# Peptides against a protein of PDB entry 3J47, part 74

Target 1, 121 residues: chain A of PDB entry 3J47
Amino acid sequence: IRLTNQLKSLKGLQSKLKDVVEYLDKVINKELPINHTILGKLQDVFNLLPNLGTPDDDEIDVENHDRINISNNLQKALTVKTNDELMVIYISNLVRSIIAFDDLIENKIQNKKIQEQRVKD

## One batch from the design tools (peptide; made by RFdiffusion4, then SolubleMPNN)

Design b2_p22_4_s1 (from b2_p22_4, 11 letters changed)
Fold by OpenDDE base, seed 4:
Structure b2_p22_4_s1 (fold): chain B 121 residues (1-121), chain A 22 residues (1-22)
Amino acid sequence: as target 1 above (121 residues)
Amino acid sequence: SLIELFRKLLEKVEEEIKKLEE
């Protein structure tokens, strides 16, 4: 149940992140005007991002995983648990931040689509 | 850029989802 709920939350986050990327692409391509309120909220999200370890950190963890097997099971379990707990806290905060402005992003995208359709007609 | 950071974040989330589905 807990893992299923976490997975569901992550999938929801993934969907919202895709929407954010799509929005930012439209802003960069000058298809949408810069909205400072949205950008401010996105910056807040970034400030909540734990240091996304470089992809090399995952490889270092995998390579270190082969050597550290015996003595560190408890510390590893605590580290993994801590990482999982931190990830859950981070994801929860990120989701809350994204939800707070998701309606605004969606409304802006929809308004632009409506405007583009009106210009084509 | 801000967008590259979000792309990286998205990629990490996708990787974590994949790990949890395995």
Scores: peptide ipSAE 0.079, ipTM 0.674, DockQ to the pose 0.474
Fold by OpenDDE base, seed 3:
Structure b2_p22_4_s1 (fold): chain B 121 residues (1-121), chain A 22 residues (1-22)
Amino acid sequence: as target 1 above (121 residues)
Amino acid sequence: SLIELFRKLLEKVEEEIKKLEE
């Protein structure tokens, strides 16, 4: 039961993360305009994980000591294979941030698809 | 860097799903 519920939760997270990646790809490819509200929320997520970037990324200065501790714990949980339970707990905080703007992402992607279909017709 | 972060997170979640399904 517990493992089944964890699997279901992770599949939900996977779907939301995929939507975020798809959105960002469209923005990078100039298929969608930049939305400051969405990007601002994604930047908040990024600020919680300063060390998950490329090796050349500058260390993000986090003003809040509590955020630093959360970030360090999450980073540790993601890098250590034996900390799966800890990883799920800290990723849940990221999920809450993602869900807050998921509707905006989905609406923009759908609107673009509708426009593309109208051009083909 | 932002998109790379989310790709890394996605990859990690996919790995965990795979482990739970085995």
Scores: peptide ipSAE 0.076, ipTM 0.656, DockQ to the pose 0.446
Fold by OpenDDE base, seed 1:
Structure b2_p22_4_s1 (fold): chain B 121 residues (1-121), chain A 22 residues (1-22)
Amino acid sequence: as target 1 above (121 residues)
Amino acid sequence: SLIELFRKLLEKVEEEIKKLEE
């Protein structure tokens, strides 16, 4: 039961992350306009993400100490196989943040697809 | 870039899923 719930949560996160990547690719490719609301929410998510590229970035921005702690804990939870409980907690928080704007992302992607279909007809 | 970070995170999550499914 516990492992199943953890796996389900991870799969949920995976799905939402895929949606985010897809959205960002479309924005980068100029297929979708820049949406500042979405980007703002993604920035909020980013502040929760582990420092995946620079474990040694000494930029201790003191003002973000709580966020840094969360990020570090998430990173540790993702890298340490035995820390499944902490991983689930931090992933759940990340998922909640992503879900908050997921509908907006999906709506924008769908609207673009509809417009493209109308132009081809 | 932000997208690269999300891709890396996605990759890690996928790896963890794979480990849990084994």
Scores: peptide ipSAE 0.085, ipTM 0.672, DockQ to the pose 0.478
Fold by OpenDDE base, seed 5:
Structure b2_p22_4_s1 (fold): chain B 121 residues (1-121), chain A 22 residues (1-22)
Amino acid sequence: as target 1 above (121 residues)
Amino acid sequence: SLIELFRKLLEKVEEEIKKLEE
């Protein structure tokens, strides 16, 4: 039961992260217009996860100490199989943050695909 | 850089899912 719930949460996170990556690719490729609200929320998520492997954030912003701790705990939770409870907590919080704008992302991607198909037809 | 970070996060999550399914 516990493992199943964790796996379900991770799969949910995976799906939402894929949507985010697809959205960002389309924005970078100028296939979708820039939405500053979405980008702002993504930046917020980024700021919660400073240690995901950017070597260049040498600026330990002292104000972000709490965010760094949260990020470290999330990374630890993802890598340490034995700490299942922490994994569920941090993943769930991250998923909730992403879900807040997921519908907008998905709708924009889908609408663009529909428009592209109509032009080919 | 932002997209690369999300790709890295996605990769980590995928790896963990794979480990849990095995």
Scores: peptide ipSAE 0.073, ipTM 0.657, DockQ to the pose 0.467

Design b2_p22_4_s2 (from b2_p22_4, 10 letters changed)
Fold by OpenDDE base, seed 5:
Structure b2_p22_4_s2 (fold): chain B 121 residues (1-121), chain A 22 residues (1-22)
Amino acid sequence: as target 1 above (121 residues)
Amino acid sequence: SLIELFRKLLEEVTKKIEELEK
């Protein structure tokens, strides 16, 4: 029962995410105008995301003291952990924003489909 | 663009959800 409800909720989220991807594709292809409310919320979340693209500073400062290497490894491990925890918070905020504006996205996609059908008739 | 980055992120999250459903 609990697992079934979690799976149902996850499927619902998946559907909403697919709608957002479809919306973004239409915006990229200039088929729909930019929705500044949706994109503003997405930008807010993105600006909070930790730099996922800090290359592993494989600049291991080869400073040859065992104590400095342990301290740097611990600090790196703490930074990675903190970034992962922050990423979860930011993704959660993104999901909340997607849920809040999903109906608006669906309505815009549907309205465009209706307009395209009217031109074919 | 920022929009393309969001598209890619959401696509990856969607794929991960699909993998959990299998």
Scores: peptide ipSAE 0.020, ipTM 0.575, DockQ to the pose 0.239
Fold by OpenDDE base, seed 2:
Structure b2_p22_4_s2 (fold): chain B 121 residues (1-121), chain A 22 residues (1-22)
Amino acid sequence: as target 1 above (121 residues)
Amino acid sequence: SLIELFRKLLEEVTKKIEELEK
């Protein structure tokens, strides 16, 4: 029972993450315009990421560089270093943000698919 | 781009969740 509920919760999270990835792929491929509300929520996710920099990384005045370094360090923690604590913190913050805009992402993907089907008819 | 980095991160997190489901 407890393991089944945990697995169900993970599957739900996985589905939401896949929706976000699909949206980002559509934006990267210029199939969908960037939505400023979604962009703002993505920025909120980045602002909630744990600081994975060393004390020496604090001297770089470029916000974009800091975000790239945090992302790279987090990717390393998730994939290579397999730091479970950092992964849990990241996922917890990510889940809160994704739930807030998941419906918007899904609606945009669905609406685009419907429009593409209508053009083929 | 930042969007591409975020995409890659989410993909990796998704993959890790899939691994936990096995």
Scores: peptide ipSAE 0.019, ipTM 0.570, DockQ to the pose 0.225
Fold by OpenDDE base, seed 4:
Structure b2_p22_4_s2 (fold): chain B 121 residues (1-121), chain A 22 residues (1-22)
Amino acid sequence: as target 1 above (121 residues)
Amino acid sequence: SLIELFRKLLEEVTKKIEELEK
């Protein structure tokens, strides 16, 4: 029972993460315009990540530097030298934010697909 | 860009989840 529920929750998270990746790929490829609401929610995700970086004293670009450090720490947690504890913390924070805007992302992707089909007909 | 870095990170997380499902 517990393992089955964990697998179901993990599959749900995987689907949501795939939707986010698909959206970001479309934005990077200029297939979709930048949606400030979605980007704002992604920024909120980063702000909710624990700053587990060593306080590098370099005061100059604190906001961008903190976001890069968070990404680097999460990447280190996901590499072959996995830090499972860090991974769980970061994924948990991501999940909380992604659930809040997943429907928005999915709707934007679907609407684009419908428009592309209508142009081909 | 920050968006590209975030995309790459999410891709790595997604791959790791897929590995756990095998």
Scores: peptide ipSAE 0.019, ipTM 0.557, DockQ to the pose 0.204
Fold by OpenDDE base, seed 3:
Structure b2_p22_4_s2 (fold): chain B 121 residues (1-121), chain A 22 residues (1-22)
Amino acid sequence: as target 1 above (121 residues)
Amino acid sequence: SLIELFRKLLEEVTKKIEELEK
């Protein structure tokens, strides 16, 4: 029973993450306009992230040397699949933000599909 | 872009969840 409920909750989270990825792909491909409400929620996610700057971003954001180290550790933990406490904290914050805008994302994706069907008819 | 990095991160998390379900 407990394990089944945990798997069900995990599947629900997976679905929400896929919705976010699908939205971002459509925005990247210029298939959907950027929604300001969704952008605001994504910005909230980014503010919860330690600096995700690429090593080539010479922007010495004067932000705390500690936050840069945390970012590198999180990226390393994600790529190496290591058990990292920082990754757990990051994912928890990310999940909270994703849940907050999941309905907005789904509505925008569905509206676009309806418009595309109307143009084909 | 930052959006692309975020997209890649979400994809990796999604893959890890899928691995736990197998």
Scores: peptide ipSAE 0.019, ipTM 0.565, DockQ to the pose 0.265; fails the geometry check

Design b2_p22_4_s3 (from b2_p22_4, 12 letters changed)
Fold by OpenDDE base, seed 5:
Structure b2_p22_4_s3 (fold): chain B 121 residues (1-121), chain A 22 residues (1-22)
Amino acid sequence: as target 1 above (121 residues)
Amino acid sequence: SLIELLRKLLEEVEKQIEELEK
């Protein structure tokens, strides 16, 4: 039961992350305009994960020591078979941040696909 | 860099899923 719920949550996170990556690829390729609302929510996500960057990202905002510790704990929870409970807590917080904009991402991607189909037609 | 970070996170989540399915 506990593992099943964790697996379900991770699969949900996986799907949403794929949507985010797809959106960003389209923005980078200039296939979609920049959506500031989505980017703002992405910033919120990364504020939870300041140390997911390369160790060379020297701009550790020293002012966010607590956030850095949380991020380090999240990264450790994801990469190390340590504490399942901590993993669930940190993933849940990340998922909440992603849910806030996932629908917007999907809507923008779908709208673009519809427009492209209309032009072919 | 942001997209690379998201890809890395996605890869890690996929790894965790695989480990839990085992």
Scores: peptide ipSAE 0.074, ipTM 0.646, DockQ to the pose 0.495
Fold by OpenDDE base, seed 1:
Structure b2_p22_4_s3 (fold): chain B 121 residues (1-121), chain A 22 residues (1-22)
Amino acid sequence: as target 1 above (121 residues)
Amino acid sequence: SLIELLRKLLEEVEKQIEELEK
């Protein structure tokens, strides 16, 4: 039961992340315009990522360490079976932010499809 | 890039799914 619920949650997250990647690819390919609201929510998601791995590492050593640390911290956040209440809170907030971001993407895609359909008519 | 970070996140989630399915 617990493992099944975890798997279901991760599959849900995977689906949403795929939508985000697809959206960004469309923006890069100029198929969709840049949406600043979506970018803002994306920034909110990434602002939560550094906090997922190291409650103790105080030093915002900003530049090169961040990318490797984000992957390692994310892996730590997803794999660490520790009772770290703060980590659970951060992961939960991250997931909520990604969900909200995915909803904005879907709304934008739908609105574009509606506009394209109206122009064809 | 931001997209690379998202791809890495996606990859990690996929890895976790695979581990749970074993």
Scores: peptide ipSAE 0.073, ipTM 0.647, DockQ to the pose 0.465
Fold by OpenDDE base, seed 3:
Structure b2_p22_4_s3 (fold): chain B 121 residues (1-121), chain A 22 residues (1-22)
Amino acid sequence: as target 1 above (121 residues)
Amino acid sequence: SLIELLRKLLEEVEKQIEELEK
Protein backbone atom coordinates (compact mmCIF):
# COMPACT_ATOMS: atom_id res chain seq x y z
CA ILE B 1 0.00 0.00 0.00
CA ARG B 2 2.65 2.59 1.00
CA LEU B 3 4.86 1.77 -1.97
CA THR B 4 1.92 1.95 -4.37
CA ASN B 5 0.87 5.34 -3.01
CA GLN B 6 4.42 6.68 -3.32
CA LEU B 7 4.62 5.45 -6.90
CA LYS B 8 1.27 7.03 -7.77
CA SER B 9 2.32 10.37 -6.26
CA LEU B 10 5.62 10.38 -8.15
CA LYS B 11 3.89 9.54 -11.43
CA GLY B 12 1.57 12.49 -10.87
CA LEU B 13 4.53 14.78 -10.26
CA GLN B 14 6.25 13.39 -13.35
CA SER B 15 3.25 14.25 -15.53
CA LYS B 16 3.09 17.82 -14.25
CA LEU B 17 6.83 18.33 -14.72
CA LYS B 18 6.53 17.12 -18.31
CA ASP B 19 3.81 19.72 -18.92
CA VAL B 20 6.11 22.45 -17.57
CA VAL B 21 8.99 21.33 -19.78
CA GLU B 22 6.72 21.21 -22.83
CA TYR B 23 5.50 24.74 -22.13
CA LEU B 24 9.02 26.11 -21.70
CA ASP B 25 10.19 24.44 -24.91
CA LYS B 26 7.33 26.08 -26.80
CA VAL B 27 8.16 29.50 -25.32
CA ILE B 28 11.85 29.09 -26.20
CA ASN B 29 10.88 28.09 -29.75
CA LYS B 30 8.55 31.13 -29.96
CA GLU B 31 5.53 28.88 -30.43
CA LEU B 32 3.82 30.40 -27.39
CA PRO B 33 3.97 33.92 -25.99
CA ILE B 34 5.59 34.55 -22.64
CA ASN B 35 3.11 34.33 -19.79
CA HIS B 36 4.30 36.31 -16.78
CA THR B 37 1.98 34.50 -14.38
CA ILE B 38 3.47 31.13 -15.32
CA LEU B 39 7.01 32.53 -15.18
CA GLY B 40 6.32 33.92 -11.71
CA LYS B 41 5.27 30.48 -10.49
CA LEU B 42 8.32 28.91 -12.12
CA GLN B 43 10.44 31.42 -10.21
CA ASP B 44 8.91 30.06 -7.01
CA VAL B 45 10.10 26.60 -8.00
CA PHE B 46 13.54 28.00 -8.82
CA ASN B 47 13.74 29.62 -5.39
CA LEU B 48 13.24 26.19 -3.83
CA LEU B 49 15.96 24.58 -5.96
CA PRO B 50 18.70 27.18 -6.64
CA ASN B 51 21.58 24.68 -6.89
CA LEU B 52 20.19 21.75 -8.89
CA GLY B 53 22.36 23.12 -11.71
CA THR B 54 25.96 22.18 -12.38
CA PRO B 55 28.14 22.71 -9.28
CA ASP B 56 30.51 24.84 -11.37
CA ASP B 57 27.86 27.51 -12.00
CA ASP B 58 27.27 28.06 -8.29
CA GLU B 59 29.20 31.09 -7.29
CA ILE B 60 28.73 30.90 -3.52
CA ASP B 61 26.48 33.91 -3.20
CA VAL B 62 26.59 34.62 0.53
CA GLU B 63 23.08 36.10 0.35
CA ASN B 64 21.64 32.75 -0.76
CA HIS B 65 23.36 30.56 1.83
CA ASP B 66 20.10 29.32 3.34
CA ARG B 67 18.64 28.54 -0.09
CA ILE B 68 21.83 26.72 -1.06
CA ASN B 69 21.53 24.54 2.01
CA ILE B 70 17.88 23.77 1.23
CA SER B 71 18.73 22.80 -2.36
CA ASN B 72 21.60 20.57 -1.27
CA ASN B 73 19.34 18.91 1.27
CA LEU B 74 16.72 18.31 -1.42
CA GLN B 75 19.25 16.70 -3.74
CA LYS B 76 20.49 14.58 -0.88
CA ALA B 77 16.94 13.60 0.05
CA LEU B 78 16.16 12.58 -3.54
CA THR B 79 19.37 10.58 -4.05
CA VAL B 80 19.71 9.11 -0.56
CA LYS B 81 16.66 7.05 0.41
CA THR B 82 17.48 7.42 4.11
CA ASN B 83 16.15 10.98 4.20
CA ASP B 84 12.49 10.29 3.40
CA GLU B 85 11.14 13.09 5.58
CA LEU B 86 13.01 15.87 3.79
CA MET B 87 12.12 14.35 0.43
CA VAL B 88 8.41 14.47 1.26
CA ILE B 89 8.61 18.08 2.49
CA TYR B 90 10.45 19.43 -0.55
CA ILE B 91 8.47 17.44 -3.12
CA SER B 92 5.24 18.64 -1.49
CA ASN B 93 6.34 22.26 -1.84
CA LEU B 94 7.29 21.72 -5.49
CA VAL B 95 3.97 20.02 -6.21
CA ARG B 96 2.04 22.93 -4.68
CA SER B 97 3.94 25.40 -6.85
CA ILE B 98 3.42 23.37 -10.03
CA ILE B 99 -0.28 22.69 -9.39
CA ALA B 100 -0.85 26.45 -9.06
CA PHE B 101 -0.16 27.00 -12.78
CA ASP B 102 -0.66 23.53 -14.33
CA ASP B 103 -4.16 24.33 -15.62
CA LEU B 104 -2.92 27.58 -17.16
CA ILE B 105 -0.08 25.76 -18.93
CA GLU B 106 -2.40 23.10 -20.32
CA ASN B 107 -4.89 25.71 -21.54
CA LYS B 108 -2.19 27.63 -23.41
CA ILE B 109 -0.84 24.50 -25.08
CA GLN B 110 -4.32 23.33 -26.09
CA ASN B 111 -5.31 26.74 -27.46
CA LYS B 112 -2.22 26.77 -29.65
CA LYS B 113 -3.00 23.29 -31.01
CA ILE B 114 -6.56 24.36 -31.84
CA GLN B 115 -5.30 27.45 -33.69
CA GLU B 116 -2.78 25.39 -35.68
CA GLN B 117 -5.50 22.93 -36.70
CA ARG B 118 -7.76 25.79 -37.85
CA VAL B 119 -5.01 27.14 -40.09
CA LYS B 120 -4.53 23.70 -41.71
CA ASP B 121 -8.26 23.39 -42.47
CA SER A 1 18.94 27.45 -16.68
CA LEU A 2 15.53 26.95 -15.09
CA ILE A 3 14.53 24.48 -17.82
CA GLU A 4 17.67 22.44 -17.20
CA LEU A 5 16.87 22.40 -13.50
CA LEU A 6 13.39 21.09 -14.20
CA ARG A 7 14.75 18.45 -16.58
CA LYS A 8 17.14 17.25 -13.88
CA LEU A 9 14.32 17.09 -11.36
CA LEU A 10 12.20 15.17 -13.86
CA GLU A 11 15.05 12.74 -14.43
CA GLU A 12 15.41 12.16 -10.70
CA VAL A 13 11.67 11.53 -10.32
CA GLU A 14 11.83 9.04 -13.19
CA LYS A 15 14.73 7.30 -11.49
CA GLN A 16 12.74 7.02 -8.26
CA ILE A 17 9.78 5.57 -10.15
CA GLU A 18 12.01 2.94 -11.75
CA GLU A 19 13.45 1.98 -8.38
CA LEU A 20 9.98 1.59 -6.88
CA GLU A 21 8.85 -0.60 -9.78
CA LYS A 22 11.68 -3.13 -9.20
Scores: peptide ipSAE 0.071, ipTM 0.644, DockQ to the pose 0.435
Fold by OpenDDE base, seed 4:
Structure b2_p22_4_s3 (fold): chain B 121 residues (1-121), chain A 22 residues (1-22)
Amino acid sequence: as target 1 above (121 residues)
Amino acid sequence: SLIELLRKLLEEVEKQIEELEK
């Protein structure tokens, strides 16, 4: 039961992360305009991202002690298979932040699709 | 870049899912 719930949570996180990446690709490709509200929520997500062993990631996080602590804890939760309790805590916090962000992304994408359809009609 | 960092995180999450499914 607990393992199943953890797996379900991770799959949910995976889905939301894919949405974020797709959104950012659309912004980079100028398919969507930059939205400051979405960027603000993206910053919240960024504060929760782990240091994934790149010097660039380490340099960015060194400027924010609180961010380093959150990042290290999240990285530990994700990489250490035996720390189930830490995994549940830190992934849950990350998921909540990303869900709020994903809702904004979905709304923006839907609004754009509706507008594009109206122009074609 | 930020997008590259998110891609790396996504990859790590996918890896963890695969490990839990074994």
Scores: peptide ipSAE 0.083, ipTM 0.654, DockQ to the pose 0.487

Design b2_p22_4_s4 (from b2_p22_4, 13 letters changed)
Fold by OpenDDE base, seed 2:
Structure b2_p22_4_s4 (fold): chain B 121 residues (1-121), chain A 22 residues (1-22)
Amino acid sequence: as target 1 above (121 residues)
Amino acid sequence: SIIEQLRKLLEEVEKEIEELEK
């Protein structure tokens, strides 16, 4: 039961992350306009993202100490497979940030796909 | 880049899902 709930939560996060990546690819390819609300929410997500760089890329801006700690803890939670509780806590925080704008992202992507199909018909 | 970080995070989540499914 507990593992099933964790797996379900992670699958939900996976789906939302895929939507975000797809959205960003569409924006980069100029298929969708830049949405400042989405960008603002993405910034909130990035504050929670693990620093996936090498330790040498830590230009420790001292002003972001709390964010660095959250990032390091999230990275540990994702990489340390044995601490399920820490994983759930940090993933849940990330999921909450992503949920705030995921519906908007998905709707925009879908609407664009529908429009592209209509032009081909 | 932000996109690369998101892709890496996605990969980590996918890896964890695969491990939990074993």
Scores: peptide ipSAE 0.069, ipTM 0.643, DockQ to the pose 0.438; fails the geometry check
Fold by OpenDDE base, seed 3:
Structure b2_p22_4_s4 (fold): chain B 121 residues (1-121), chain A 22 residues (1-22)
Amino acid sequence: as target 1 above (121 residues)
Amino acid sequence: SIIEQLRKLLEEVEKEIEELEK
C-alpha cells in the first residue's frame, strides 16, 4: 500500500516535470511568450532544488551556509538512494510547488496547439 | 542551467520509478 502510493505520487511528479520542460523549451524556441506568473512559480521550485550543477559552476552563491548544507543533503538523498526519507520530503515539497502552476502551463501549450491547427486548415 | 537541473531531477524520478516497479 505505502509503496503503491509512493509510486503513484512519483508518476504524477514525472508527468508535471515533463510539462514544465515542454513549456520551457517552447519559451526558449520563442513559440510561447514569457509568462511571469509561471516563471515566479518556477523560481519557488528552484529554491527547493539542490545545486545539481556540474562542479565547474564555480558560482559560489554566497547564500546562507545552512541552506547549502540542506541542499547538499537533499542532493545526496536523490543520487545515492541511501536516504529515502529526505528524498520523500524533498519530492513532496517539489510536487506542491509544481501543482500550483501546472494548469497554467497546460493551458498555454494547448492554446498554442489549437492556433497551429487553425493555421494549417 | 535551470532546464538541465529539471532534466536531472526528471531522470532521478524516472530511475526511482523503475526501481519501485521491480
Scores: peptide ipSAE 0.060, ipTM 0.632, DockQ to the pose 0.451
Fold by OpenDDE base, seed 1:
Structure b2_p22_4_s4 (fold): chain B 121 residues (1-121), chain A 22 residues (1-22)
Amino acid sequence: as target 1 above (121 residues)
Amino acid sequence: SIIEQLRKLLEEVEKEIEELEK
């Protein structure tokens, strides 16, 4: 039961992250217009992402100590793999934060598809 | 980039899923 719930949470996160990446690729490729509401939510998500040691991490002055703690704890939970409980807690919070974001992405993609279909008709 | 960070996170999550499924 516990393991199943952990896997379900992780798979949920995985699915939503894939949607985010797909959306961003579409925006970069000019397949979708920039949506500032979605970008604002993306920033909220980013504040919850672990420090992955990327060169870009150094450019983000995370002034908020609480955000640093959350990010560091998530990173530790993901990398060490020994603290499954902390991993579940932080991932669950991240998942909740990106659900609304994913809904915005899906709505935008659907609206674009509908518009394209109307132009073809 | 943010996209690269998201992809890395996704990879880490996928790796953890694989480990938990063993």
Scores: peptide ipSAE 0.067, ipTM 0.634, DockQ to the pose 0.505
Fold by OpenDDE base, seed 5:
Structure b2_p22_4_s4 (fold): chain B 121 residues (1-121), chain A 22 residues (1-22)
Amino acid sequence: as target 1 above (121 residues)
Amino acid sequence: SIIEQLRKLLEEVEKEIEELEK
């Protein structure tokens, strides 16, 4: 039961993250206009994300010591496969931020698909 | 980049899902 609920939550997160990536790819390719509301919410998500890529982003803003610790703990939870429970807890904070704008992202992608279909008809 | 970070996160989530489904 507990594992099933965790798995369901992760699958939900996976779907939302795929939507975000698809949206960002469309924005970068100039297929969709920039939506400042979506970008603002994405910034909130990234502030919760650990630096997954480069050790070299030295600009750890000292003022957010608690956020830095959370980010470092999330990084550790994502990289260290041994603590599934901690990983789920830290990912849950990201999920809360992603849920707030996923509907907007999905709606924008769908609206674009509808417009493209109308042009083909 | 933001996209690269999201793709990495997505990959980690997918990996965890696969591990939990075993």
Scores: peptide ipSAE 0.065, ipTM 0.633, DockQ to the pose 0.477

Design b2_p22_5_s1 (from b2_p22_5, 10 letters changed)
Fold by OpenDDE base, seed 3:
Structure b2_p22_5_s1 (fold): chain B 121 residues (1-121), chain A 22 residues (1-22)
Amino acid sequence: as target 1 above (121 residues)
Amino acid sequence: LLEELKRLKEEIKKLLDEIKKL
């Protein structure tokens, strides 16, 4: 049941990402006018994406390296040289550092509970 | 130390919930 729901959610995300790519192609081909509100929301979504590309996770499957380069090149192509975009990259790295800090806190709390249980048994 | 880290975590969560309401 849990795994089937995760696979269904992932398929739903894949469909939405495909619709976003099709929208971007229509804007690039001048078939649709540029919508600055949609473009801003897409920039926000790409900024919330993890940098698939810290070399310190020991699971570099060779198929992920091309997708990582495409994601990083797309993120760089969406970075027009403005001080505002450097600020958005900085905020995204700050949010990622906050998430990693939250996970570190949770892991330390769990490890302490496991040690306290082992001393009572 | 651990209780201060828990407090900081809850303060960050409150700030994230306020940002989501904007």
Scores: peptide ipSAE 0.019, ipTM 0.424, DockQ to the pose 0.019
Fold by OpenDDE base, seed 2:
Structure b2_p22_5_s1 (fold): chain B 121 residues (1-121), chain A 22 residues (1-22)
Amino acid sequence: as target 1 above (121 residues)
Amino acid sequence: LLEELKRLKEEIKKLLDEIKKL
């Protein structure tokens, strides 16, 4: 059950990344106009990906080195000379992600306090 | 811009290929 759900989630991610490649191909081929809002949101999604290159100190596999290089190249692709408008979109989505993360932390702290109170009663 | 989109596309393809090895 858990492994099947992980495989389903990974297949879902693969499908979404394929849809993004197909979108980028249409933009490159001038079949679609450049939408800076979509590109900004895409940049934010990739900047929210955990650095595939933090070695947790226990797996020096060659596969991790390729993933680190891809992550670093992707970060370099995302940092290339966005117009000030794209930077504003990026910062706005980053701030929204930070706020959503803070709300998640606060909800976790509150849930912990509620559980600790239920153990004392 | 267009070269950056091509680069981004290529990096997403590499990530997709790495996901297929798992």
Scores: peptide ipSAE 0.020, ipTM 0.558, DockQ to the pose 0.062
Fold by OpenDDE base, seed 4:
Structure b2_p22_5_s1 (fold): chain B 121 residues (1-121), chain A 22 residues (1-22)
Amino acid sequence: as target 1 above (121 residues)
Amino acid sequence: LLEELKRLKEEIKKLLDEIKKL
């Protein structure tokens, strides 16, 4: 149940991030006006991003490889667990920010569609 | 501004690609 809910939330996040990319493409192509409130909320989402360390930035200290096997198994288990816990807290905060952002985009698209209908009538 | 939007788009694409690998 918990893992299935996490996978469902991650798929929902992937869909919403795709909608954000499509919105940014429309803004870049000048099809939509720049909304500083939307961009500010998007920047807040990125500031909440822990560096998903490139798998190569797990080079936080390969130079101490020979004396820490018991303390590093606990500290690596705590760092992996803390990275997993921080990743879950982060994904939860990111999802909340993206939901609030998606609601703002949808409200703006709906308002534009209503305005375009009123100009055709 | 326009280059910042392009950068932001590319950062989101990288996140989508990482999420797709999971």
Scores: peptide ipSAE 0.022, ipTM 0.590, DockQ to the pose 0.083
Fold by OpenDDE base, seed 5:
Order: C-alpha cells, then structure tokens, then sequence
Structure b2_p22_5_s1 (fold): chain B 121 residues (1-121), chain A 22 residues (1-22)
C-alpha cells in the first residue's frame, strides 16, 4: 500500500514534468508566447530542487547565490536532519507549486487552441 | 532567453531520466 501510493505520486510528478517540457518546446518553437509569470514559477520550482550535480555552470548569476544557499541549506536539512515532518511539509509545498504551474500551462495551451479555432471559423 | 529555455528544458529531461532509473 505505501509503496504503491509513492509510485502513483511519482508517476503523477513525471507526467507534470513532461507537460512542462512540452510547454518549453512550444515556447522555444514560438508556438506559444513567452509568459514571464510561468517562467518565474518554473525557476522557483528549480531553485527548490536539489542541485543536480553537473559541474559545468561557470555562469551562476550573483543574484541566485543567496537563493542557492537557501536551497542548499534546505537540502542539507533534508539530508542531515531526518525530521520527516519538515521533509513532508517541503515536498507538499513543492508538489503544490508544480500542480499550480501545470494548471497554468494547461489553461494557456487550451486558451490558445480556442483562439486559433475562432480565427479559422 | 531562448538559450535559458533550452537549458531549463535539458535540466527537466535530466530529472525525468533520473526519475525513470528509480
């Protein structure tokens, strides 16, 4: 039961991250307008992720250094103090942020499809 | 901007590939 629920939650997260990739592809391909509010929320999600240890970003903007210190302190808090309660609160807030971001992506994709249909009729 | 979006896309793909290995 516990493992099945964790796998279901992980599959849900994986689906939402795919929708984010699809959105970014549409923005890169100029199929969707750039939305700075969506991009800002995506950056906030990444600043909450543990640094995927790729050593090849020699261009860390100095403004991100304080946010990286907060995320690294949180990653250290998750790794050094197994306060399962703080970990659950953090993961819950991260998941809520990803869900709210996915809903914004879906709403923007749908609104564009509706506008494109109205221009063809 | 476009290069930052490509980078961000590639970081999400790396995350997705790590999630698939679990």
Amino acid sequence: as target 1 above (121 residues)
Amino acid sequence: LLEELKRLKEEIKKLLDEIKKL
Scores: peptide ipSAE 0.020, ipTM 0.583, DockQ to the pose 0.062

